# Ledger of designs, part 141: peptides against a protein of PDB entry 6NYY

Target 1, 212 residues: chain A of PDB entry 6NYY
Amino acid sequence: KHFEQAIERVIGGLEKKTQVLQPEEKKTVAYHEAGHAVAGWYLEHADPLLKVSIIPRGKGLGYAQYLPKEQYLYTKEQLLDRMCMTLGGRVSEEIFFGRITTGAQDDLRKVTQSAYAQIVQFGMNEKVGQISFDLPRQGDMVLEKPYSEATARLIDDEVRILINDAYKRTVALLTEKKADVEKVALLLLEKEVLDKNDMVELLGPRPFAEKS
Target 2, 212 residues: chain A of PDB entry 6NYY as posed
Amino acid sequence: KHFEQAIERVIGGLEKKTQVLQPEEKKTVAYHQAGHAVAGWYLEHADPLLKVSIIPRGKGLGYAQYLPKEQYLYTKEQLLDRMCMTLGGRVSEEIFFGRITTGAQDDLRKVTQSAYAQIVQFGMNEKVGQISFDLPRQGDMVLEKPYSEATARLIDDEVRILINDAYKRTVALLTEKKADVEKVALLLLEKEVLDKNDMVELLGPRPFAEKS

## One batch from the design tools (peptide; made by RFdiffusion4, then SolubleMPNN)

Design b2_p24_2_s4 (from b2_p24_2, 13 letters changed)
Fold by OpenDDE base, seed 2:
Structure b2_p24_2_s4 (fold): chain B 212 residues (1-212), chain A 24 residues (1-24)
Amino acid sequence: as target 1 above (212 residues)
Amino acid sequence: DEHLKKAKEYVEKHKWLGRAESRY
């Protein structure tokens, strides 16, 4: 219990009970977080959902918390599904509101970082090939790229392709599961916090066996 | 707080994979 609360605090920061969102913004957050939750629910290689909340914490307006497995090796399929899950909020906003917000900034940052890592660190792109370069860390002087400008352009193009593919996959999934996203969003607006049991009650058991 | 330290370590280890969040 204390450890879980500590994790929530680290993930979300301190509850900002004083931060009152406008009803329309709260609705946007609910559908955003529902998108994350539902995407994670129906993606085989996504981590199991533990908690989804639309209570503002720290700099976050809402969050979906997952239980990562103790694994050290990740497949392309796992990384793709995680990207899709991370894009679930943005995609949900597009599907339900026909517009996008700044709420997905951190999600897009994570997706971008993952995509670059897959291509330039893990050698997971066939066009770029079996190459691994260290990405500049925040605060490191941008060292001269050890590759040509042509390679840099190729990397940028392939990153965009990878992210767009993940986005399209997420659009297809959440369009198929649109009713489920709405159910979760509406329940979030009512309860503000949902756990795994709430999701099971609402959507049925997760289709993928949780490897314990 | 030992729990907080462990929680920070856990979150850092799973930094981008363990959560999705919307921010203003």
Scores: peptide ipSAE 0.026, ipTM 0.649, DockQ to the pose 0.458
Fold by OpenDDE base, seed 4:
Structure b2_p24_2_s4 (fold): chain B 212 residues (1-212), chain A 24 residues (1-24)
Amino acid sequence: as target 1 above (212 residues)
Amino acid sequence: DEHLKKAKEYVEKHKWLGRAESRY
C-alpha cells in the first residue's frame, strides 16, 4: 500500500483536488484514459493495467498505470504494442470527438523517443540496419552525428513510418473496441478511478493469460 | 523514505513502458 502510493506520487505527483476541470474537459480526459486502458487490455504484449485515474495530479489530468513485467529484454513486438497503448489516448480522442487535444503531448514524446531508440539504438529497422548510436540527452551538447545527413533523413523517415504504423494499429483496435472504450470512459466519469477488477467486471477477463 | 526511493527507481526504470499519462 505505501509502495503503491509512492509510485502513484512519482507517476502523477500530488493530487490537485483544487484543480476543477470543466465537464467537457473531464469528459475528454475520461475518454483519453479509457483509450489507454482498452488498448492495453487488448494488446498481447502490453503490460497489465493496474489503475486508471482521471483525478488531476501534478501536471497530469489523468493516467493509466500498468504493472510492468520484470524484464530487461524487449522484443520489437513488445515495443510496438507499448507504443500502441501509449497512443491509445490520442486515438480515443480522435474516434470520439473528431478532434485532438494537447493532452497527448507526453504520450507523443514517449512514442517518439521509443521509435528513435528502436531504430538508432536497438538496430530494429532493416533499412537503417544493425547500428547503435547514442541519442543526445536533454542538455547534452549536440555533438556531430556519427552518420551522414542521408542517414539522418533515413532515420527520420523510418521513425515516422514506425509511429504511423503504431497509430494505424491503434486506430483499428480502438475502432473495433469502440463500445468498450465508451464503457470505460463512462465508468471513469462516475468513479474517477478504476482498478483491474473494475476492468474485468466491465470488459471481462483480459484475453491474454497473465504470465506469472 | 525508502518507499519513495524504490518507487522512483521503479518509475525511472519503466518510465515510458509502465505507464501512460495525459498531461494537459
Scores: peptide ipSAE 0.040, ipTM 0.675, DockQ to the pose 0.466
Fold by OpenDDE base, seed 1:
Structure b2_p24_2_s4 (fold): chain B 212 residues (1-212), chain A 24 residues (1-24)
Amino acid sequence: as target 1 above (212 residues)
Amino acid sequence: DEHLKKAKEYVEKHKWLGRAESRY
């Protein structure tokens, strides 16, 4: 519990009780977070949902928190499902509002970073192959890439493909579970915070075995 | 706070994976 709360504070920041969202923005946040929550609920390799909130914290207007697993090795499937879960907010906005907002910026950053890491560091892309290059760290001088511009273009293309595939997978999932997303969103608008038990009551038990 | 330190370390270590936590 204490560790999870610490992570929440690190990721979410401090509650901003003074930040009052307009009803329409609050609605957008609710559906966005519901998208994350539902995607995480129905993705096998996603981490279990702990909490979803539409109470503004730090720079975020809402969040879905998952139980982090202490793992050192990640499968391609796990990384994909995490990408899908991370895209859940954006996808929910698209499905319910037919428009997208800036709210997904941090999500897209995470997805982008993950996609590049998978392709460039972990060798998880068949076209790029079993290669591993160091990604520039923040503050590193842009040294010459150890690969050609053609390879750079290939990497960029495959990153886009991977992200688009994750996006499409998420669209398919949340379209199938559209009613569930709406249920979660509506309950969020009422309660502002939901936990795992609320989700179980609303959606039934998570269809995948939870690694405790 | 040791928990906070560990949490920060965890978040930084797994930053490239996308955080398990999603923020709007």
Scores: peptide ipSAE 0.038, ipTM 0.640, DockQ to the pose 0.517
Fold by OpenDDE base, seed 5:
Structure b2_p24_2_s4 (fold): chain B 212 residues (1-212), chain A 24 residues (1-24)
Amino acid sequence: as target 1 above (212 residues)
Amino acid sequence: DEHLKKAKEYVEKHKWLGRAESRY
């Protein structure tokens, strides 16, 4: 409990209940977070949902919190499902509003970072191969890349492919589960915060066993 | 707060994995 709350505080920051969003923005946030929540619910390798909120925290306007696993090793499948879950907000906005917002900026950053890490750090791409290079950290002088420009282009192409595949997978999932996203979004607009029990009442039990 | 420190370390370590959150 205490560690999870601490993670929530680190991820979301302090609640800013005084931040009043316009009704249309609040609706956008609700559907965005519902997209994350529902994607996580129906992705096998996603972590179990603990909480979803549209109460602004720190710099965020909403969040979905998942049970953090004490794991140090991640499979390619786990990373893909995390990417899909992370794209769930953007995809939900597209499905329901036919428009995209800046709300997905941090999500896209995380997805981008994950995709690059998978390809250039973890050797998870067959075309690029079993390589591991340190990614430039923010603020590091871009030292000479330890690979050719041709390899750089290949990496960039494969990153785009991976992200696009994750995006398409998320579109397919949330399109199939569109009614569930709507249910979650509407209840979020009413309660502002949902827990796992609320999700079970709306969607039924999560179809995947919680791996302890 | 030891929990906060550990949480920060966890978040920093896993920041590239992606999380379900909306940031503006």
Scores: peptide ipSAE 0.052, ipTM 0.681, DockQ to the pose 0.394; fails the geometry check

Design b2_p24_3_s1 (from b2_p24_3, 12 letters changed)
Fold by OpenDDE base, seed 5:
Structure b2_p24_3_s1 (fold): chain B 212 residues (1-212), chain A 24 residues (1-24)
Amino acid sequence: as target 1 above (212 residues)
Amino acid sequence: MTFSSSLTLEDLEAMLQKNLEARK
C-alpha cells in the first residue's frame, strides 16, 4: 500500500507536463504497451503485471508496470522470458502496423545488455563456456577486454543468436495472442489505464499461478 | 523495485521522422 502510493506520487507528479498526443500517436502507444502487457501475461517467468498506462509521463508516452519477483538468482528461462516481455512492444507494432519503428531503442538496449550479461557474465552459453567477465558499466573507460578478439567475435555472434531467438519467440507468442493484444490496446484507448483486474476481466486469469 | 517498460517521446519522434522520410 504505502510503496504503491509512493510510486504513484512520483509518477503522478510527472503527469502535469503531458504533451498532447495526436490520436495516431496515442494508438501507437496503446498497441506498444499492449504488446508488453500481453507478453508478460502469457510468459511463465515474466513478472506479474500491475498496471499498464498510455498517459504520458515525463519522457515516457506509456508504460507497463510489473511487480518484480524478489529474486537474486535467475534461470536462463527466466531471463529469456524477460527479454521477450521487453520485446513485446516492438513486436506488437510490427504485427499491427507492419513496420519496425525506430521506437523502443531503450527496450532494445535492455535486451542487448541482458544478452551480453547472460553470455559473458553468467556463463549461460555453451559455446562461450563457463566464463564470467565484468562488463564495463556505462561511462567506465573501456578497460582492455579480458578475452581475445576471436572470443569477442564468438560472443557477438552468440548474443545475436540469443536476441533473435527471443525475438522469434515473442513474435510467435503475440501472433498467437494477436486478438488479446488488440483487446488490450482498444481498452487502453478507452480507459487510458488498466490494472490487473481489468486484464483478468478481459483475458481471463493469468495461466500461471503467482508463486506467493 | 518495479520493472517498467516505456516508449519515449524520442522514440515516437524518431518513428514519425522515418515515416516522413519514407514518404519523400
Scores: peptide ipSAE 0.160, ipTM 0.700, DockQ to the pose 0.056; fails the geometry check
Fold by OpenDDE base, seed 1:
Structure b2_p24_3_s1 (fold): chain B 212 residues (1-212), chain A 24 residues (1-24)
Amino acid sequence: as target 1 above (212 residues)
Amino acid sequence: MTFSSSLTLEDLEAMLQKNLEARK
């Protein structure tokens, strides 16, 4: 319910301004970032974690930093795992706190945009087909969609399905790895910044060979 | 280039743009 409503709000353009998390939410941030970190750690096609921090940077109270693979083309699997990683924070909050903060809205927005792009731009959805439409640039009122209203509805439905699948996958993963998320979160609260080595010490080596 | 998992919209857009360009 809450997740679906959040998706609908993002898709519907009812983006509430991303509220910056408060300093008092440091614990929440730690678990949020731990969710990202652990999801990225255990997802094969996720980018390798370099750093996770609960030190405020820019507009956020924390961040996870990854080393992107030098590639021009991303597979559907890679994009899915990235979506899951992006949902990791939100899912962690849900698992540990039973609530989702407004800070996770940006993650949801990113996931939504990725899902939309996969379907509309990359033709990665069989129902929509191998079509590519230019996404309206942020701020361009695309007055005329190059597709029918029926197609628009189909796209929206398939976007929701894709996001939901990513969400479920993330929930399953972080539930399985709940203890690891907590370990990371607790260590973040202690050290504020963790690197790859800290993660290896805490979780063991990443189960996927880093394709150099 | 280090990618912050705070995937800025810009980063996602850049990624998407690369994919679009690679398809051309």
Scores: peptide ipSAE 0.042, ipTM 0.505, DockQ to the pose 0.281
Fold by OpenDDE base, seed 3:
Structure b2_p24_3_s1 (fold): chain B 212 residues (1-212), chain A 24 residues (1-24)
Amino acid sequence: as target 1 above (212 residues)
Amino acid sequence: MTFSSSLTLEDLEAMLQKNLEARK
């Protein structure tokens, strides 16, 4: 108990108890976080969900906490499922509200960065080939790209394809699981915080064996 | 990895403001 609370304090920052979200705002956050949670639940290579919350922490209005597998190496499938999980919030908003909020910008950025890394750093794209280039870090002088303008365009196109594929996969999944997303969102609005046990009670056991 | 919601208060406020303006 005390140790878990200490870890929660360090990771989550102080719950800004003072910012009372309006009911409509809480609803948006609940469906957004439910999208992440449900996507992670039904994607085989997604990290196991530990906690989902609509209690604001720091700058974030909600969060889904996952137990990262201590993996140094990720497969293309794992990275795709992570992209889908990251898109889950945005896709949920689209499904339930018919609009995409600007709040998914950080998720889109993460997905975009992952897609570029897969294609440019990890050589995971057949059209681009087995190339590995360092992506410019924020603030590094953009040294001349070690590849032609034609290759740059190809990379950009393949990044878009990969993101679109992840998006479509997420839309298909959360559309199929729409009722589950709603159940999670409604329960979040009631309890504000759900753990893994709450998710099991609500959705049943995760369909993938947790590899120990 | 804690996937924090990309939704910030600033993002919600901006969205609510747009919604209020659209209802006007």
Scores: peptide ipSAE 0.134, ipTM 0.693, DockQ to the pose 0.077
Fold by OpenDDE base, seed 2:
Structure b2_p24_3_s1 (fold): chain B 212 residues (1-212), chain A 24 residues (1-24)
Amino acid sequence: as target 1 above (212 residues)
Amino acid sequence: MTFSSSLTLEDLEAMLQKNLEARK
């Protein structure tokens, strides 16, 4: 408990206990976070869910916390499932509300960054090939790209394809699991915070054994 | 905190396309 709270404070910041979300906002956050949680639950290579919360922390209105696997290298499958999990909030909002929020945009940015990293840094795209370039840091002038404009175009195209594929995968998953997303969202609205046990009670055991 | 409409996937794709065009 204390250790988890410490990790939560480091990752999510202090709970803004004084920030009261409007009911519709709270609902939106609940479904958003439920999307993340459920996507993570049913994706094999996603990190195990530890906690999902609709209590605002720092700049976040809610969060899903996962137990990261101690690994130095990520597979394409892991990264894809992480992308899908990250898209889960947006997709949930689309499924239930027909709209996206700024939170969903932030998730898209993360997904975009991941996609570029996979293609440009990790060489995970067959069309682009085995290349590894440093991605410009936020605020770094994109100095001389170490690749041609043709390669740049190819990268952008393949990034789009990858994101779209992840998106479609997430849509398919959360559409299939729509009832589960709703269950989680509704329970979040009641409890504000769910742990793994709540998820197990609600959805059953995670289909994938936690790799210890 | 108010929720606002944000970047859609289509918008993202459009942005990527614009980036491609800007490089021609």
Scores: peptide ipSAE 0.032, ipTM 0.475, DockQ to the pose 0.041; fails the geometry check

Design b2_p24_3_s2 (from b2_p24_3, 10 letters changed)
Fold by OpenDDE base, seed 3:
Structure b2_p24_3_s2 (fold): chain B 212 residues (1-212), chain A 24 residues (1-24)
Amino acid sequence: as target 1 above (212 residues)
Amino acid sequence: MTFSSSWTLEKLEEELQKNLEARK
């Protein structure tokens, strides 16, 4: 209990007690966070969910907290599941509200960055090949790309394919689990904060054994 | 890792306002 509270304070920042979300705002956030939570619950290589909250903290209106695995090496499958989990909020909003919002911009950016990293840095794409280039960081001198324009186009195409595949996978998953997303969202609206035990009570045990 | 919602209050308010206007 005390240790969890300490971690929450460090990671979540001070609860901005002053930001009262309106009911419609809370609803949007609840379904968004429920999408992340449920995607993470049913993806084998996703990190286990610790907490999901719609209480505004710092700059975020809600969050899902996961226990990261202490690993330095990620497989292509792990990175895909992470992409799907990251898309979970956006996909949930699409499924339940039928709208594209700008609210998931940071999630889309993260997914895009992950896709480029897989193809350009990690050599995980067969068409592009086993190449590793450092992606220019924001503020690095625009060094000439160490590859041709044709290669750049190929990279862009393969990035889009990978993102679209992750998106479709997430849509399929959350459509199948739509009732679970709704259950989580509704319970979030009631309790504002859910832990792993709440998720187990609501959805049953996570179908993947936690590798201790 | 904590995945924070990419929503800011400002962005959410803007989107809600757009949606309210579109439903009118």
Scores: peptide ipSAE 0.110, ipTM 0.679, DockQ to the pose 0.077
Fold by OpenDDE base, seed 1:
Formats: C-alpha cells, sequence, structure tokens
Structure b2_p24_3_s2 (fold): chain B 212 residues (1-212), chain A 24 residues (1-24)
C-alpha cells in the first residue's frame, strides 16, 4: 500500500507531503544505507560497494558509493538489479520501521526513470513491444506524445508492474538477509563509515566475482 | 532531506542514453 502510493506520487507528480527525515534520525539513515549496501552485496549485477556512510553531506543524510562498471550496454537483468539496489534503502526502512520517509524520494525517482527508459526507450517490455521513443528531457515542452493515450496508459501500467516487481524482489532479498542488514546498520551507527573490508568482515566475501 | 545514492538521476539518464545510442 505505502509503496504503491509512493510510486504513484513519483509517477503522477503528486507532491504529497511524506514524513521528512530529520538529520537526527541517524538510526533511520543507518538502516536505509544498510539496505542499499546489503542489496548491492547480494545482487549479481549490482555495482560493487565501495563505501557506505551515514555522515551527512549537505542535504544528504547518508550515501552508498559503488564502483560503476565501465559499461555502455545494460541488460534487463542488470537494470533490474540496479533498481533493486536503489530500492534497498526504502525496503529496509519498511522492513525495520514499517514507515515511509522522504529519504527514499530520490531513489524512487531514479527507479521510475529507469523503468520508463526500459519500457519506452529500450523496448524491454513485451506488452508495449519493441518501441523506442525519446523521453521528454527536463525542460523540453511535453510535445505531443508520439503514441496514443491508450499506449501511454499501457506504458504507465507496465512501468508500475516493473517497479513493483523490483520492489518485491528487493523485499524478498532483504527479508532473507534481514540479519545482515541489521549488522551493517549497527556497525554504521558505531563507525559511521564502512568500506568493502568492513562488509567482508560482516557478511563474508561478496558471492559474485567482481568483474573488473 | 533525501539520501544520496552512488547514482544521480542525471548520471542514470546519461548512461541510459548511451545505451540507446549504442544500440543504433
Amino acid sequence: as target 1 above (212 residues)
Amino acid sequence: MTFSSSWTLEKLEEELQKNLEARK
């Protein structure tokens, strides 16, 4: 329910006032970042974790840093795992606190953008078909959609389905790895910054070969 | 306040655009 509402808000542009995460909510930040870290750790096609931090930077309360692959082409599976990793923070908050914060708003936006790109630009959806449309860039006047309103509705529906699938996958993963999320979160609260070695110490070696 | 991930939306968009271009 709450996640669907958040997706609808991101997709529909309805700025409903979500609870603002306060800088003092260090615990929430720790679990959020732990969610990202653990999701990235156990997803094959996620980028390798470099650093996770709950030290505020500017308006950011925490972050996870990854080593991106020098890759110009992404598979559907890779994009899905990236979506799951991006959802990891929000899913962690849901699992541990049963609440939604504004902290994941940017993550939801990223996931939404990725989902639209997959469906509209990359033709990665069977129902929509092998289509490729340019998404309106920020600042482009929404010129006439090159497709019908029926197609637009179909795209929106399939975007929601894709995001929900990524969400469910992330929930399943982080529920399975709940204890690992807790370990990372608790250590974050202690050290504020974790690196790859800390993660290896806590969780063991990443189960996937780092394709450098 | 929003959490920062390793990715910005802009960077994601750029990479997605590169993917699209590479497929042409």
Scores: peptide ipSAE 0.033, ipTM 0.477, DockQ to the pose 0.565
Fold by OpenDDE base, seed 2:
Structure b2_p24_3_s2 (fold): chain B 212 residues (1-212), chain A 24 residues (1-24)
Amino acid sequence: as target 1 above (212 residues)
Amino acid sequence: MTFSSSWTLEKLEEELQKNLEARK
């Protein structure tokens, strides 16, 4: 119990008991987190879900915890599924509320960063080619790009394509699994925290074997 | 890997306020 709480504190930050979400806020967060959870559940290369919570912790209003894979190398397919999972919250909000919120800004940032990394660091785009450039660190003024303006435009276009493809994939998935997203969201509103067992009871076994 | 929702209280409040204003 104490050890689990310590891990939860390290991962989620201190429960700011002082941040009481209003019912409508909780609903938004519940559907957002349900989107992440369900996307992760039905994407083959997504990390297994450990816990999903709508209890505010630190700066976050909710979170999904996943078991990290003990791997250092990622395929393009794995990165795509991770992008889709990351988009799951925003896509859920769009499906259920018919609107895009700024609440998923950090998720979009992560997706964008991943897309750029795939194209310019990992050489995973056929049009751009097998190039690897150091991306500017957050906060560094990029004075000079190590590539031409034509290449820069190509990179930007291909990043947009990749993100849009991931988005469309996530929309298709969560639209198909809309009822499951709703079930998870409703149960989150009731229990505030769900674990893997709750997900199994609600959705059935995850269709993909946990790669040991 | 922890996927924290990108929702901050500030952003959520801003969005809720925008939505309330749009519905009026």
Scores: peptide ipSAE 0.062, ipTM 0.629, DockQ to the pose 0.078
Fold by OpenDDE base, seed 4:
Structure b2_p24_3_s2 (fold): chain B 212 residues (1-212), chain A 24 residues (1-24)
Amino acid sequence: as target 1 above (212 residues)
Amino acid sequence: MTFSSSWTLEKLEEELQKNLEARK
């Protein structure tokens, strides 16, 4: 109990009982979080879902809590699936509402950061090559690029390609699983909080073995 | 030369919006 609450506080912040979502906002959040949940469910290398909530907490209108795998090394495939999971909320909003909300801004930031890290820090791009440079962190004044302007343009292009690939993959997945996203969203609107057992009841067992 | 990326969050949002429009 105390440990779960501590993790919830770190991930979601303090429950802002004072934030009343309008019904349409609550619906948007439900489908957004359902997108994350379903993407995580059907992506092999995504972290397993522990909890999904549409109760506003801290700075978020909703959240999906995942159990991170105790691993220090990530493959390109794992990072791609994590990007897809992160895009799941935005893609769900697109599929169901045909609009984009500001709710996905933090997700887009995370995806962007991951893409740059894969290309510039981890050397996971064939065109850019096996390079590892420190990316400017928020607040760091990088005075000098460790690479040419041509390389900078190439990096930007390859980042776009990687993000677009992740986006397309997520669109394909959630379009295929559209009915599942709707089931999760509707149940979220009813219960406000879902756990792994609720997901199993709705979608069946996760198709990937949990690493013991 | 100062590190500058043409691929910002804003640009990402614009590109994603274009992708949405292309599907409509």
Scores: peptide ipSAE 0.015, ipTM 0.424, DockQ to the pose 0.028

